# Ledger of designs, part 73: peptides against a protein of PDB entry 4Y8H

Target 1, 222 residues: chain A of PDB entry 4Y8H
Amino acid sequence: TTIVGVKFNNGVVIAADTRSTQGPIVADKNCAKLHRISPKIWCAGAGTAADTEAVTQLIGSNIELHSLYTSREPRVVSALQMLKQHLFKYQGHIGAYLIVAGVDPTGSHLFSIHAHGSTDVGYYLSLGSGSLAAMAVLESHWKQDLTKEEAIKLASDAIQAGIWNDLGSGSNVDVCVMEIGKDAEYLRNYLTPNVREEKQKSYKFPRGTTAVLKESIVNICD

## One batch from the design tools (peptide; made by RFdiffusion4, then SolubleMPNN)

Design b2_p22_8_s3 (from b2_p22_8, 8 letters changed)
Fold by OpenDDE base, seed 1:
Structure b2_p22_8_s3 (fold): chain B 222 residues (1-222), chain A 22 residues (1-22)
Amino acid sequence: as target 1 above (222 residues)
Amino acid sequence: MKLAEESHRAVQALIDAGVLVS
């Protein structure tokens, strides 16, 4: 997996590859690793796919209840705290490594969470087996005051570095853009750089293509 | 620290064995 987050001048972008693996096997070529916690708070997940999905759904549900109870829009720091406390409680047995990002009434936020409940803050982050490949791109091209378009490009280039160089990463680039004052923009398959070429030939022959040259009936009962 | 490392190793072993999807 390669997941990244990049802050820009008016928001945050997260991106992910779409390969799922089971050891050396590609289990899914086009899985979704971007999860919605709330309308304006999204996360990218690495580690155990079931754990990333389950924990983000659980916290998403609790954030919705919390939002209703408080009559307030969900905050990224609330999601971060809930995720952190949950993961810490399970002492790393929940194999979720998350980049959590979003916009809320306090601004735009980007965090990472590890399975043991540690958290980091940054302007750009990468996690997963492709994180070093992604980070090489991020460290080389990140600057302050990125535009939305520059941040999307940087995030997608970083994911592509994972796609091309990490065995655990592949297929497509998914992007989610969270800009202050706008709805979240989920760009499923924003890039599809691994589309297989059309098959040059079909192996489907019409029925009857193989002529019957000889027929013999053998009685197997004496 | 030790329990954390052991948990990571166990999960990674399951991923490597193709039991868990990563």
Scores: peptide ipSAE 0.175, ipTM 0.752, DockQ to the pose 0.251; fails the geometry check
Fold by OpenDDE base, seed 2:
Structure b2_p22_8_s3 (fold): chain B 222 residues (1-222), chain A 22 residues (1-22)
Amino acid sequence: as target 1 above (222 residues)
Amino acid sequence: MKLAEESHRAVQALIDAGVLVS
């Protein structure tokens, strides 16, 4: 997996690859690793796919209840705290490594969470097996005051670095853009750089392609 | 630390063995 987050002048972008693996096997070529916690708070997940999905759904449900109870829009720091406390409770046994991002009434936010419940803050972040490939791109091209378009490009270039250089990453780039004052823009398969071309050859051959060199009929009944 | 690392290694081993999806 390669997941990234990048802050820009008016919001935050997260992106992910779409390969799922089971050891050396590609289990899914086009899985979704971007999860909605709330309408304006999204998460990218690495680690155990079931754990990333389940924990984000659980916190998403609790954030909705909290929002209703408080009559307030959900805050990214509330989601961060709930995720952190949940993961810490299970002492790393829930194999979720998350980049949590969003916009709320306090602004735009970008955080990472590890399976043991540690958290980081940054303007750009990467996690997963492709994180070093992604970080090489981020460190080389990140600047302050990125535009939305520059941030989407930077995030997608960082994911592509994972796709090309990490065996655990592949196929497509998914993007989610969370801009202040707008709805979240989920761009499923924003890039599809690995579309297979049409097969040049068929394995269906005409009858008679293989010559019969010898035929023998054996009577099995005496 | 040790138990957490062992758990992580165990989960990673299951992923590497193709039992868990990552």
Scores: peptide ipSAE 0.266, ipTM 0.814, DockQ to the pose 0.232
Fold by OpenDDE base, seed 4:
Structure b2_p22_8_s3 (fold): chain B 222 residues (1-222), chain A 22 residues (1-22)
Amino acid sequence: as target 1 above (222 residues)
Amino acid sequence: MKLAEESHRAVQALIDAGVLVS
């Protein structure tokens, strides 16, 4: 997996690759690793796919209840706190590594969470097996005061570094853009750089292409 | 700490063995 988050001048973008693996096997070529916690708070997940999905759904539900109870829009820091407390309670047994991002009445936010419940903050973050490939791109091209378009490009370039260089990453780039004052923009398969070309030849042969050279019928009934 | 690390290694082994999806 390669997941990234990048802050820009008026919001935050997260991106992910779309490969899932089972050891050496590509289990899914186009899985979704971006999860909605709330309408304006999204996360990218690495680690155990089931755990990332389940924990984000659980916290998403609790965030909705909290929002209703407080009569306030959900805050990214509330989601962060709920996630980290949950993950810490399970002492790393829930294999979720998350980049959590969003916009709320306090602004735009970008955080990461590890399975043991530690949290980080940054202007750009990467997680997963492709995180070093992604970080090489981020460190080379990140600057202050990115535009939305620059941040989307930077995030997508960082994911592509994982796609091309990490065995655990592949296929497509998914993007979610969370801009202040706008709805979240989920761009499923924003880039599809691995579309297989049409085969130059057909490998379908007519029946009988393989000739029967000899047939023998043996009666095995006494 | 040790139990969590062992559990993480066990989960990773299951992923590597193709039992769990990552």
Scores: peptide ipSAE 0.181, ipTM 0.754, DockQ to the pose 0.218
Fold by OpenDDE base, seed 3:
Formats: structure tokens, C-alpha cells, sequence
Structure b2_p22_8_s3 (fold): chain B 222 residues (1-222), chain A 22 residues (1-22)
């Protein structure tokens, strides 16, 4: 997995690759690793796919209840705290490594969470097996005061570095843009750089291509 | 700490064995 988050002048973008793996096997070529916690708070997940999905859904439900109870739009730091406390309670047994991002009445936010419940803050972050490949791009090209378009490009370039260089990453780039004062823009398959070309030949051989060299009839009942 | 690390290793082993999806 390669997941990234990048802050820009008026919001935050997160991006992910779309490969799921089971050891050396590609389990899914086009999985979704971007999860909605609330309308304006999204999460990218690495680690155990079931745990990332389940924990984000659980916190999403609790954030909705909290928002209703408080009559307030949910805050990214509230989601962060709920995730952190939940993951810490399970002492890393829930294999969720998350980049949590969003916009709320206090502004735009970008955080990371590890399975043991530690959290980090940054202007750009990467997690997953492709994180080093992504970080090489981020460190090379990140600057202050990015535009929305520059941040989307940087995030997508960082994910592509994971796609091309990490065995655990592949296929497509998903993006979610959270801009202050706007609805979240979820861009499923924003880039599809791995479309297979048309096969030059058909490998369907006609029936009878394999010659029968010998036939034998065996009676089962004597 | 040790139990959490062992659990992480166990989960990683399940991922590596193709039992869990990552």
C-alpha cells in the first residue's frame, strides 16, 4: 500500500493506490483505500484491510452520533482522538495505519495514526509499504503554499512512485480533496496508468489442437 | 510491548501466508 496526504493553501488532499495483496498474490487490482469518516473527514488506510475498514466505520458512526449530540460539525481532531483511543486500547492488535484528513470549522487538518495509537502531524505524510517511494517524491517537490492543483499532482506523483517501485502497491490512483467551504471531492480512479493493452494474438486454441496420442478403455467391473 | 509486537508479527505472518488481505 501507498497512501499520502498533502496540505494545500485552502485544504487537504489524500491519495492512495488500489492494490490489495495476500502475500505474493494480488487479491484485488482496484480496491478502495480511502474511507469516509464524515462528509468532510476522510481517511486513507494501510495495514490489514478489514481492520482499516472496520475501525473507520466504527469511528464514523460514533462521530455522527457525537455530531448530532453536540449539534456541531465533526472535527478532525475528534476523529483522531477516537481512533487513537480505540487503537491504543487494542495495543496494536488492530492493524490499522491511517492518514486522517479533513476540513472543519477550525480549518484543514492532516494527521497520521499508527496501530498502537501514536499520532503525527504534518504538511505532507506517507504510510504503507510504498511510503519511502512516496516520501522521496514528497521531499523532492513539496513546498509551502501549494495550490489545489499542485497538491493533487504532488499526491498523485507520490502514489505513482509507490505503484512503480513497491510490490505492495499498484494499479490506480484514488484521490480525495477536502477544500475549506466546499464538499469533499472523491476522485475514484483519478489515474489509471496500468490499463492492459490489447493482446496481439488470441491464445484460445481451437478444439482439437492437442492430438490424442493414445486411448485405452478400462473395465471397472470385473 | 512484547505481546503487541508478537501480535503484529502474527498478523503479518497471516498476511504473508495469504490469509489476511493487506
Amino acid sequence: as target 1 above (222 residues)
Amino acid sequence: MKLAEESHRAVQALIDAGVLVS
Scores: peptide ipSAE 0.228, ipTM 0.796, DockQ to the pose 0.214

Design b2_p22_8_s4 (from b2_p22_8, 7 letters changed)
Fold by OpenDDE base, seed 1:
Structure b2_p22_8_s4 (fold): chain B 222 residues (1-222), chain A 22 residues (1-22)
Amino acid sequence: as target 1 above (222 residues)
Amino acid sequence: MELARRSQEAVNALIEAGVLVS
């Protein structure tokens, strides 16, 4: 997996590859690793796919209830706190490594969470087996005051570095853009750089293409 | 650190065995 987050001048973008693996096997070529916690709070997940999905759904449900109870829009820091406390309680046995990002009334936010419940903050982050490949791109090209378009490009280039260089990453680039004052923009398969070329020929032959050259009947009963 | 290591090793073993999807 390669997941990234990048802050820009008026929001945050997260991106992910779309390969799922089972050891050396590609289990899914086009899985979704971007999860919605709330309308304006999304996360990218690495680690155990089932755990990332389950924990984000659980916290998403509780964030909705919290929002209703408090009559307030969900905050990224609330999601962060709920996630880290949950993960810490399970002492790393829930294999969820998350980049959590969003916009709320306090601004735009980007965090990461590890399975043991530690959290980090940054202007750009990467996680997963492709994180070093992604970070090489981020460290080389990140600057302050990125535009939305520059941030999307940087995030997608970082994911592509994972796609091309990490065995655990592959296929497509998914993007989610969360800009202050706007709805979240989920761009499923924003880039599809690994589309298989159309087969030049069909290998389906009509019945009877193979001629019978010889027939013999052998009696196996005396 | 030791608990973290053991947990990660166990997860890695399950992933490598194809039991867990990552």
Scores: peptide ipSAE 0.043, ipTM 0.491, DockQ to the pose 0.247
Fold by OpenDDE base, seed 4:
Parts: structure tokens; sequence; C-alpha cells
Structure b2_p22_8_s4 (fold): chain B 222 residues (1-222), chain A 22 residues (1-22)
């Protein structure tokens, strides 16, 4: 997995690859690793796919209840706190590594969470097996005061670094853009750089193409 | 720390066995 988050001047973008693996096997070529916690708070997940999905759904539900109870729009820091407390309680047994991002009445936010419940903050973040490949791109090209378009490009380039260089990452780039004052924009398969070309030849042959050279019938019944 | 290590080893084993998807 390669997941990234990048802050820009008026919001935050997260992105992910779309490969799921089971050891050496590609289990899914186009899985979704971006999860909605609330309408304007999204996360990217690495680690155990089931755990990332389940924990984000659980916290998403609790965030909605909290929002209703407080009569306030959900805050990214509230989601962060709920996630970290939950993950810490399970002492790393829930294999969720998350980049949590969003916009709320207090502004735009970008955080990461590890399975043991530690949290980080930054202007750009990467997690997953492709995180070093992604970080190489981020460190090389990140600057202050990115535009939305620059941040989307940077995030996408960082994910592509994972796609090309990390065995655990592959296929497509998913993006979610959360800009202050706008609805979140979920861009499923924003880039599809690995579309399989049409095969040059057909490998379908008529029946009988392989000739029967010899046949013997043996009666095995009494 | 020990619990964390054991948990990660178990997860890795399950991933390698194809039981867990990552």
Amino acid sequence: as target 1 above (222 residues)
Amino acid sequence: MELARRSQEAVNALIEAGVLVS
C-alpha cells in the first residue's frame, strides 16, 4: 500500500493506490483505500484492509452521533482522538495505519495514526509499504503554499512512486480533495496508468487442435 | 513492546498464509 496526504493553501488532499495483496498474491487490482469518516473528513488506510474499513466505519458512526449531540459539524481532531483511543485500547492488534484528513469549522487538517495509537501531524505524510517511495517524491517536490492542483499532482506523483517501485502497491490512483467551503471531491481512479493493452494474438484454438495420437480403452469393471 | 511484536508477527504470518488481506 501507498497512501499519502498533502495540505494545500485552502484544504487537504489524500491519495492511495488500489492494490490489495495476500502475501505474494494480488488479491484485488482495484480496491478502495479511501474511506469516508464524515462528509468532509476522509482517511486513507494501510495495513489490514478489513481493520482499516471496520475502524473507520465505527468511528464514522460515533462521529455522526457526536455531531448530532453537540449540534456541531464533525472535527478532524475529534475523529483523530476517537481513532487513537480505539487503536490504543487494542494495543496494535487492530492493524490500521491511517492518514486522516479533512476540513471543519476550524480549518483544514492532516494527521496520521499508527496501529498502536500514536499520532503525527504534518503538511505532507505517507504510510504503507510504499511510503518511502512516496516520501522521496514528497521531500523532493513539496513546498509551502501549494495550490489545489499542485497538491493533487504531488500526491498523485507520490502514489505513482509507490505503484512503480513498491511490490505492495499498484494499479490506480484514488484521490480525495477536501477544500474549505466546498464539498469533498472523491476522485475514484483519478489515474489509471496500468490499463492492460489488448492482446496481440488470440490463444483460443478450435477443439481438436491438439491431435489424439493414441487411444486405449481399458475395461476396469468385472 | 513484546505484545506489539507478537501481534505483528502473527499478522505477518497470516498475511503470508493468505488469510489476511493487506
Scores: peptide ipSAE 0.033, ipTM 0.444, DockQ to the pose 0.217
Fold by OpenDDE base, seed 3:
Structure b2_p22_8_s4 (fold): chain B 222 residues (1-222), chain A 22 residues (1-22)
Amino acid sequence: as target 1 above (222 residues)
Amino acid sequence: MELARRSQEAVNALIEAGVLVS
């Protein structure tokens, strides 16, 4: 997995690859690793896919209840706190590594969470097996005061670094843009750089291509 | 720390065995 988050001048972008693996096996070529916690708070997940999905759904539900109870739009820091407390309670047994991002009445936010419940903050973040490949791109090209378009490009380029260089990452780039004062823009398969070309030849051989070298008839009954 | 390591190793083993999807 390669997941990234990038802050820009008026919001935050998260992005992910779309490969799911089971050891050496590609389980899904086009899975979704971006999860909605609330309308304007999204999460990218690495680690155990079931855990990332389940924990984000659980916190999403609790955030909705909290929002209703408080009559306030959800805050990213509230989601962060709920996630980290939950993960810490389970002492890393819930294999969720998350980049949590969003916009709320206090502004745009970008955080990361590890399975043991530690949290970080940054202007750009990467997690997953492809995180180093992504970080190489981020460290090379990140600057302060990115535009929305620059941030989307940077995030996409960072994910592509994971796609091309990390075995655990692959296929497509998903993006979610959360801009202040706007609805979240979820861009499923924003880039599809791995579309297989049409095969030049049919590899369906004609019947009889394999010669019969020997035939034997065995009577099993007298 | 040791428990955390063991937990991660167990998860990794399950992933490698194809029981868990990552």
Scores: peptide ipSAE 0.041, ipTM 0.495, DockQ to the pose 0.227
Fold by OpenDDE base, seed 5:
Structure b2_p22_8_s4 (fold): chain B 222 residues (1-222), chain A 22 residues (1-22)
Amino acid sequence: as target 1 above (222 residues)
Amino acid sequence: MELARRSQEAVNALIEAGVLVS
């Protein structure tokens, strides 16, 4: 997995690759690693896919209830706190490594969470097996006061670094843009750089390719 | 940089444990 988050001047973007793996096996070529916690709070997940999905759904449900109870729009820091406390309680046994991002009445936010419940903050973040490949791109090209378009490009370039250089990453780039004052923009398969062409040769042999060496008709009835 | 390093270490641990499905 390669997941990234990048803050820009008026919001935050997260991006992910779409390869799912089981050891050396590509289990899914086009899985979704971007999860909605609330309409304006999204996360990218690395680690155990089932755990990332389950924990984000659980916190998403609780955030909705909290929002209704408080009569307030969900806050990214609330999701962060709920996630970290949950993960800490399970002492890293829930294999969720998350980049959590969003916009709320207090502004735009970008955080990361590790499975043991530690949290980090930054203007740009990467997690997953492709995180070093992504971070090389981020460290080379990140600047303060990015535009939306620059941030999308930077995030997608960082994911592509994972796609091309990390065995655990591949296929497509998914993007989610959360801009202050706008709805979240989920860009499923924003880039599809690995579309497979038709095979030039058929592996279906015509009937008769293998010669019948012997045929015998046996009457099995008396 | 430090976050990326820690992330890679965590991923390696998950791979070794046979738990990583990413």
Scores: peptide ipSAE 0.035, ipTM 0.412, DockQ to the pose 0.675

## One batch from the design tools (peptide; made by RFdiffusion4, then SolubleMPNN)

Design b2_p23_1_s1 (from b2_p23_1, 12 letters changed)
Fold by OpenDDE base, seed 5:
Structure b2_p23_1_s1 (fold): chain B 222 residues (1-222), chain A 23 residues (1-23)
Amino acid sequence: as target 1 above (222 residues)
Amino acid sequence: PRVLDEAEAAARAELLAQAAAES
């Protein structure tokens, strides 16, 4: 996995690759790693697919209840705290590594969470097996006061670095843009750089390509 | 299980194995 988050002048963007694996096997070429916690709070997940999905749904449900109870839009820091406390309680046994981002009445936010419940804050973050490849791009091209378009490009370039250089990353780039005062823009398969061309050769041979050397009909009924 | 990050999954597996050995 390669997941990234990048803050820009009026919001935050997160992006992810779309490969899931089972050891050396590509299990899914187009896995969705961006999850909605609330309408304006999204996360990207690395680690165990079931754990990332389950924990984000659990916190998403509790954030919705909290929002209804308080009559307030949900805050990214509330989601962060709930995720952190939950993951810490399970002492790393829940294999969820998350970049959590969003917009709320207090502004735009970007955080990361590790499975043991540690949290980081930054203007740009990367997680997953492709995180070093992504971070090389981020460190080279990140600047203050990025535009929305610059941030989307930077995030997608960072994911592509993971796609090309990390065995655990691959296929497509998914993006979610959370801009202050707007609805979240979920861009599923924003880039699809790994569309396979048609196979040049067919493995369908004409009937009779292999000669029948012997045939026997055996009656298996008494 | 389906894994999004094999390196982190390996680290988690080691942690789980250690916890099981200590119990």
Scores: peptide ipSAE 0.141, ipTM 0.666, DockQ to the pose 0.217
Fold by OpenDDE base, seed 2:
Structure b2_p23_1_s1 (fold): chain B 222 residues (1-222), chain A 23 residues (1-23)
Amino acid sequence: as target 1 above (222 residues)
Amino acid sequence: PRVLDEAEAAARAELLAQAAAES
């Protein structure tokens, strides 16, 4: 997995690759690693697929209830706190490594969470087996005051670095853009750089392609 | 299990194995 988050002047973008594995096997070529916690708070997940999905759904439900109870829009720091407390309670046994990002009435936010419940903050972040490949791109090209378009490009270039250089990453780039004062823009398969060309030949051959050189009938009954 | 990150899954597996041995 390669997941990234990048802050820009008016919001935050997250991106992910679309490969899932089972050891050496590609289990899914086009899995979704971006999850909606709330309309304007999204996360990207690495680790165990079921754990990342389940924990984000659980916190998403609790954030909705909290929002209704408080009559307030959900805050990214509330989602962060709920996620980290839940993960910490399970002492790393829930295999979720998350980049959590969003916009709320306090602005744009970008955080990471590890399975034991530690959290980080930054203007750009990467997680997963492709994180070093992604970080090489981020460290080379990140600057302050990125535009939306520059941030989407930077995030997608960082994911592509994982796709090309990490065995655990592959196929496509998914993007979610969370801009202040706008709806979240979920760009499923924003890039599809691994589309297979049309097959040059068929595996179906005409009858008689292989000549019968010899035939023998063997009686198997005594 | 289906895994998004094999390195993280391996670390989790070690943690689970340790917990099982201590139980």
Scores: peptide ipSAE 0.136, ipTM 0.656, DockQ to the pose 0.232
Fold by OpenDDE base, seed 4:
Structure b2_p23_1_s1 (fold): chain B 222 residues (1-222), chain A 23 residues (1-23)
Amino acid sequence: as target 1 above (222 residues)
Amino acid sequence: PRVLDEAEAAARAELLAQAAAES
């Protein structure tokens, strides 16, 4: 997995690759790693697919209840705190590594969470097996006061670095853009750089194309 | 299980194995 988050002047973007694996096997070429916690709070998940999905759904449900109870739009820091407390309670046994981002009445936010419940904050973040490949791009090209378009480009380039250089990452780039004063823009398969070209030759042959050159029937019943 | 990150899954498995060996 390669997941990234990048803050820009008026919001935050998160992005992810779309590969899942089972040991040496590509289990899914186009899995979704971006999850909605609330309408304007999204996360990207690495680690165990079931754990990332389940924990984000659980916190999403509790954030909705909290929002209704408080009569307030949900805050990214509230989601962060709930995720942190939940993951810490399970002492790393929930295999969720998350980049959590969003916009709320207090502004735009970008955080990361590890399975043991530690959290980080930054203007740009990467997680997953492709995180070093992504971070090489981020460190090379990140600047202050990014535009929305520059941040999407930077995030997508960082994910592509994972796609090309990390065995655990592959296929497509998913993006979610959360801009202040706008609805979240979920861009499923924003880039599809691994579309397989049409095969030059068909290997479907008529039945009987391979001739039987010799047949021998042996009775093995005594 | 379907894994999004094999490196993190491996690290987690090692930590769990260590914890089991210490218990």
Scores: peptide ipSAE 0.144, ipTM 0.645, DockQ to the pose 0.215
Fold by OpenDDE base, seed 3:
Structure b2_p23_1_s1 (fold): chain B 222 residues (1-222), chain A 23 residues (1-23)
Amino acid sequence: as target 1 above (222 residues)
Amino acid sequence: PRVLDEAEAAARAELLAQAAAES
């Protein structure tokens, strides 16, 4: 997995690759790693697929209840606190590694969370097996005061670095943009750089085709 | 299980195995 988050001048973008694995096997070529906690708070997950999905749904449900109870838009720091307390309670046994981002009445926010409940803050973050490949791009090209378009490009370039260089990452780039004063923009398959061309030959042979066991070409004449 | 990161999934599996052995 390669997941990233990048803050820009008026919001935050998160992005992810779309590969899931089972050991050396690609289990899904186009899985979704971006999860909605609330309308304007999204996360990207690495680790165990079931744990990332389940923990984000649980906190998403509790954030909705909290929002209804308080009559307030949910805050990213509230989601962060609920996630870290839950993960810490389970002492790393829940295999969720998350980049949590969003916009709320206090502004735009970007955090990371590890399975033991530690949290980080940054203007740009990466997690997953492709995190070093992504971070190489981020460290090289990140600047202050990014535009929305520059941040989407930087995030997608960082995910592509994971796709090309990390065995655990692959296929497509998903993006979610959370801009202050706007609805979240979920861009499923924002990039699809691994579309396979049509196969030159079909392996559908006519019924009764005998297998060729050996073929040898020998030049008999100079 | 399906995983998004094999290294982290393996670490989790080891922790679960240890917890099960201590129970």
Scores: peptide ipSAE 0.129, ipTM 0.661, DockQ to the pose 0.209

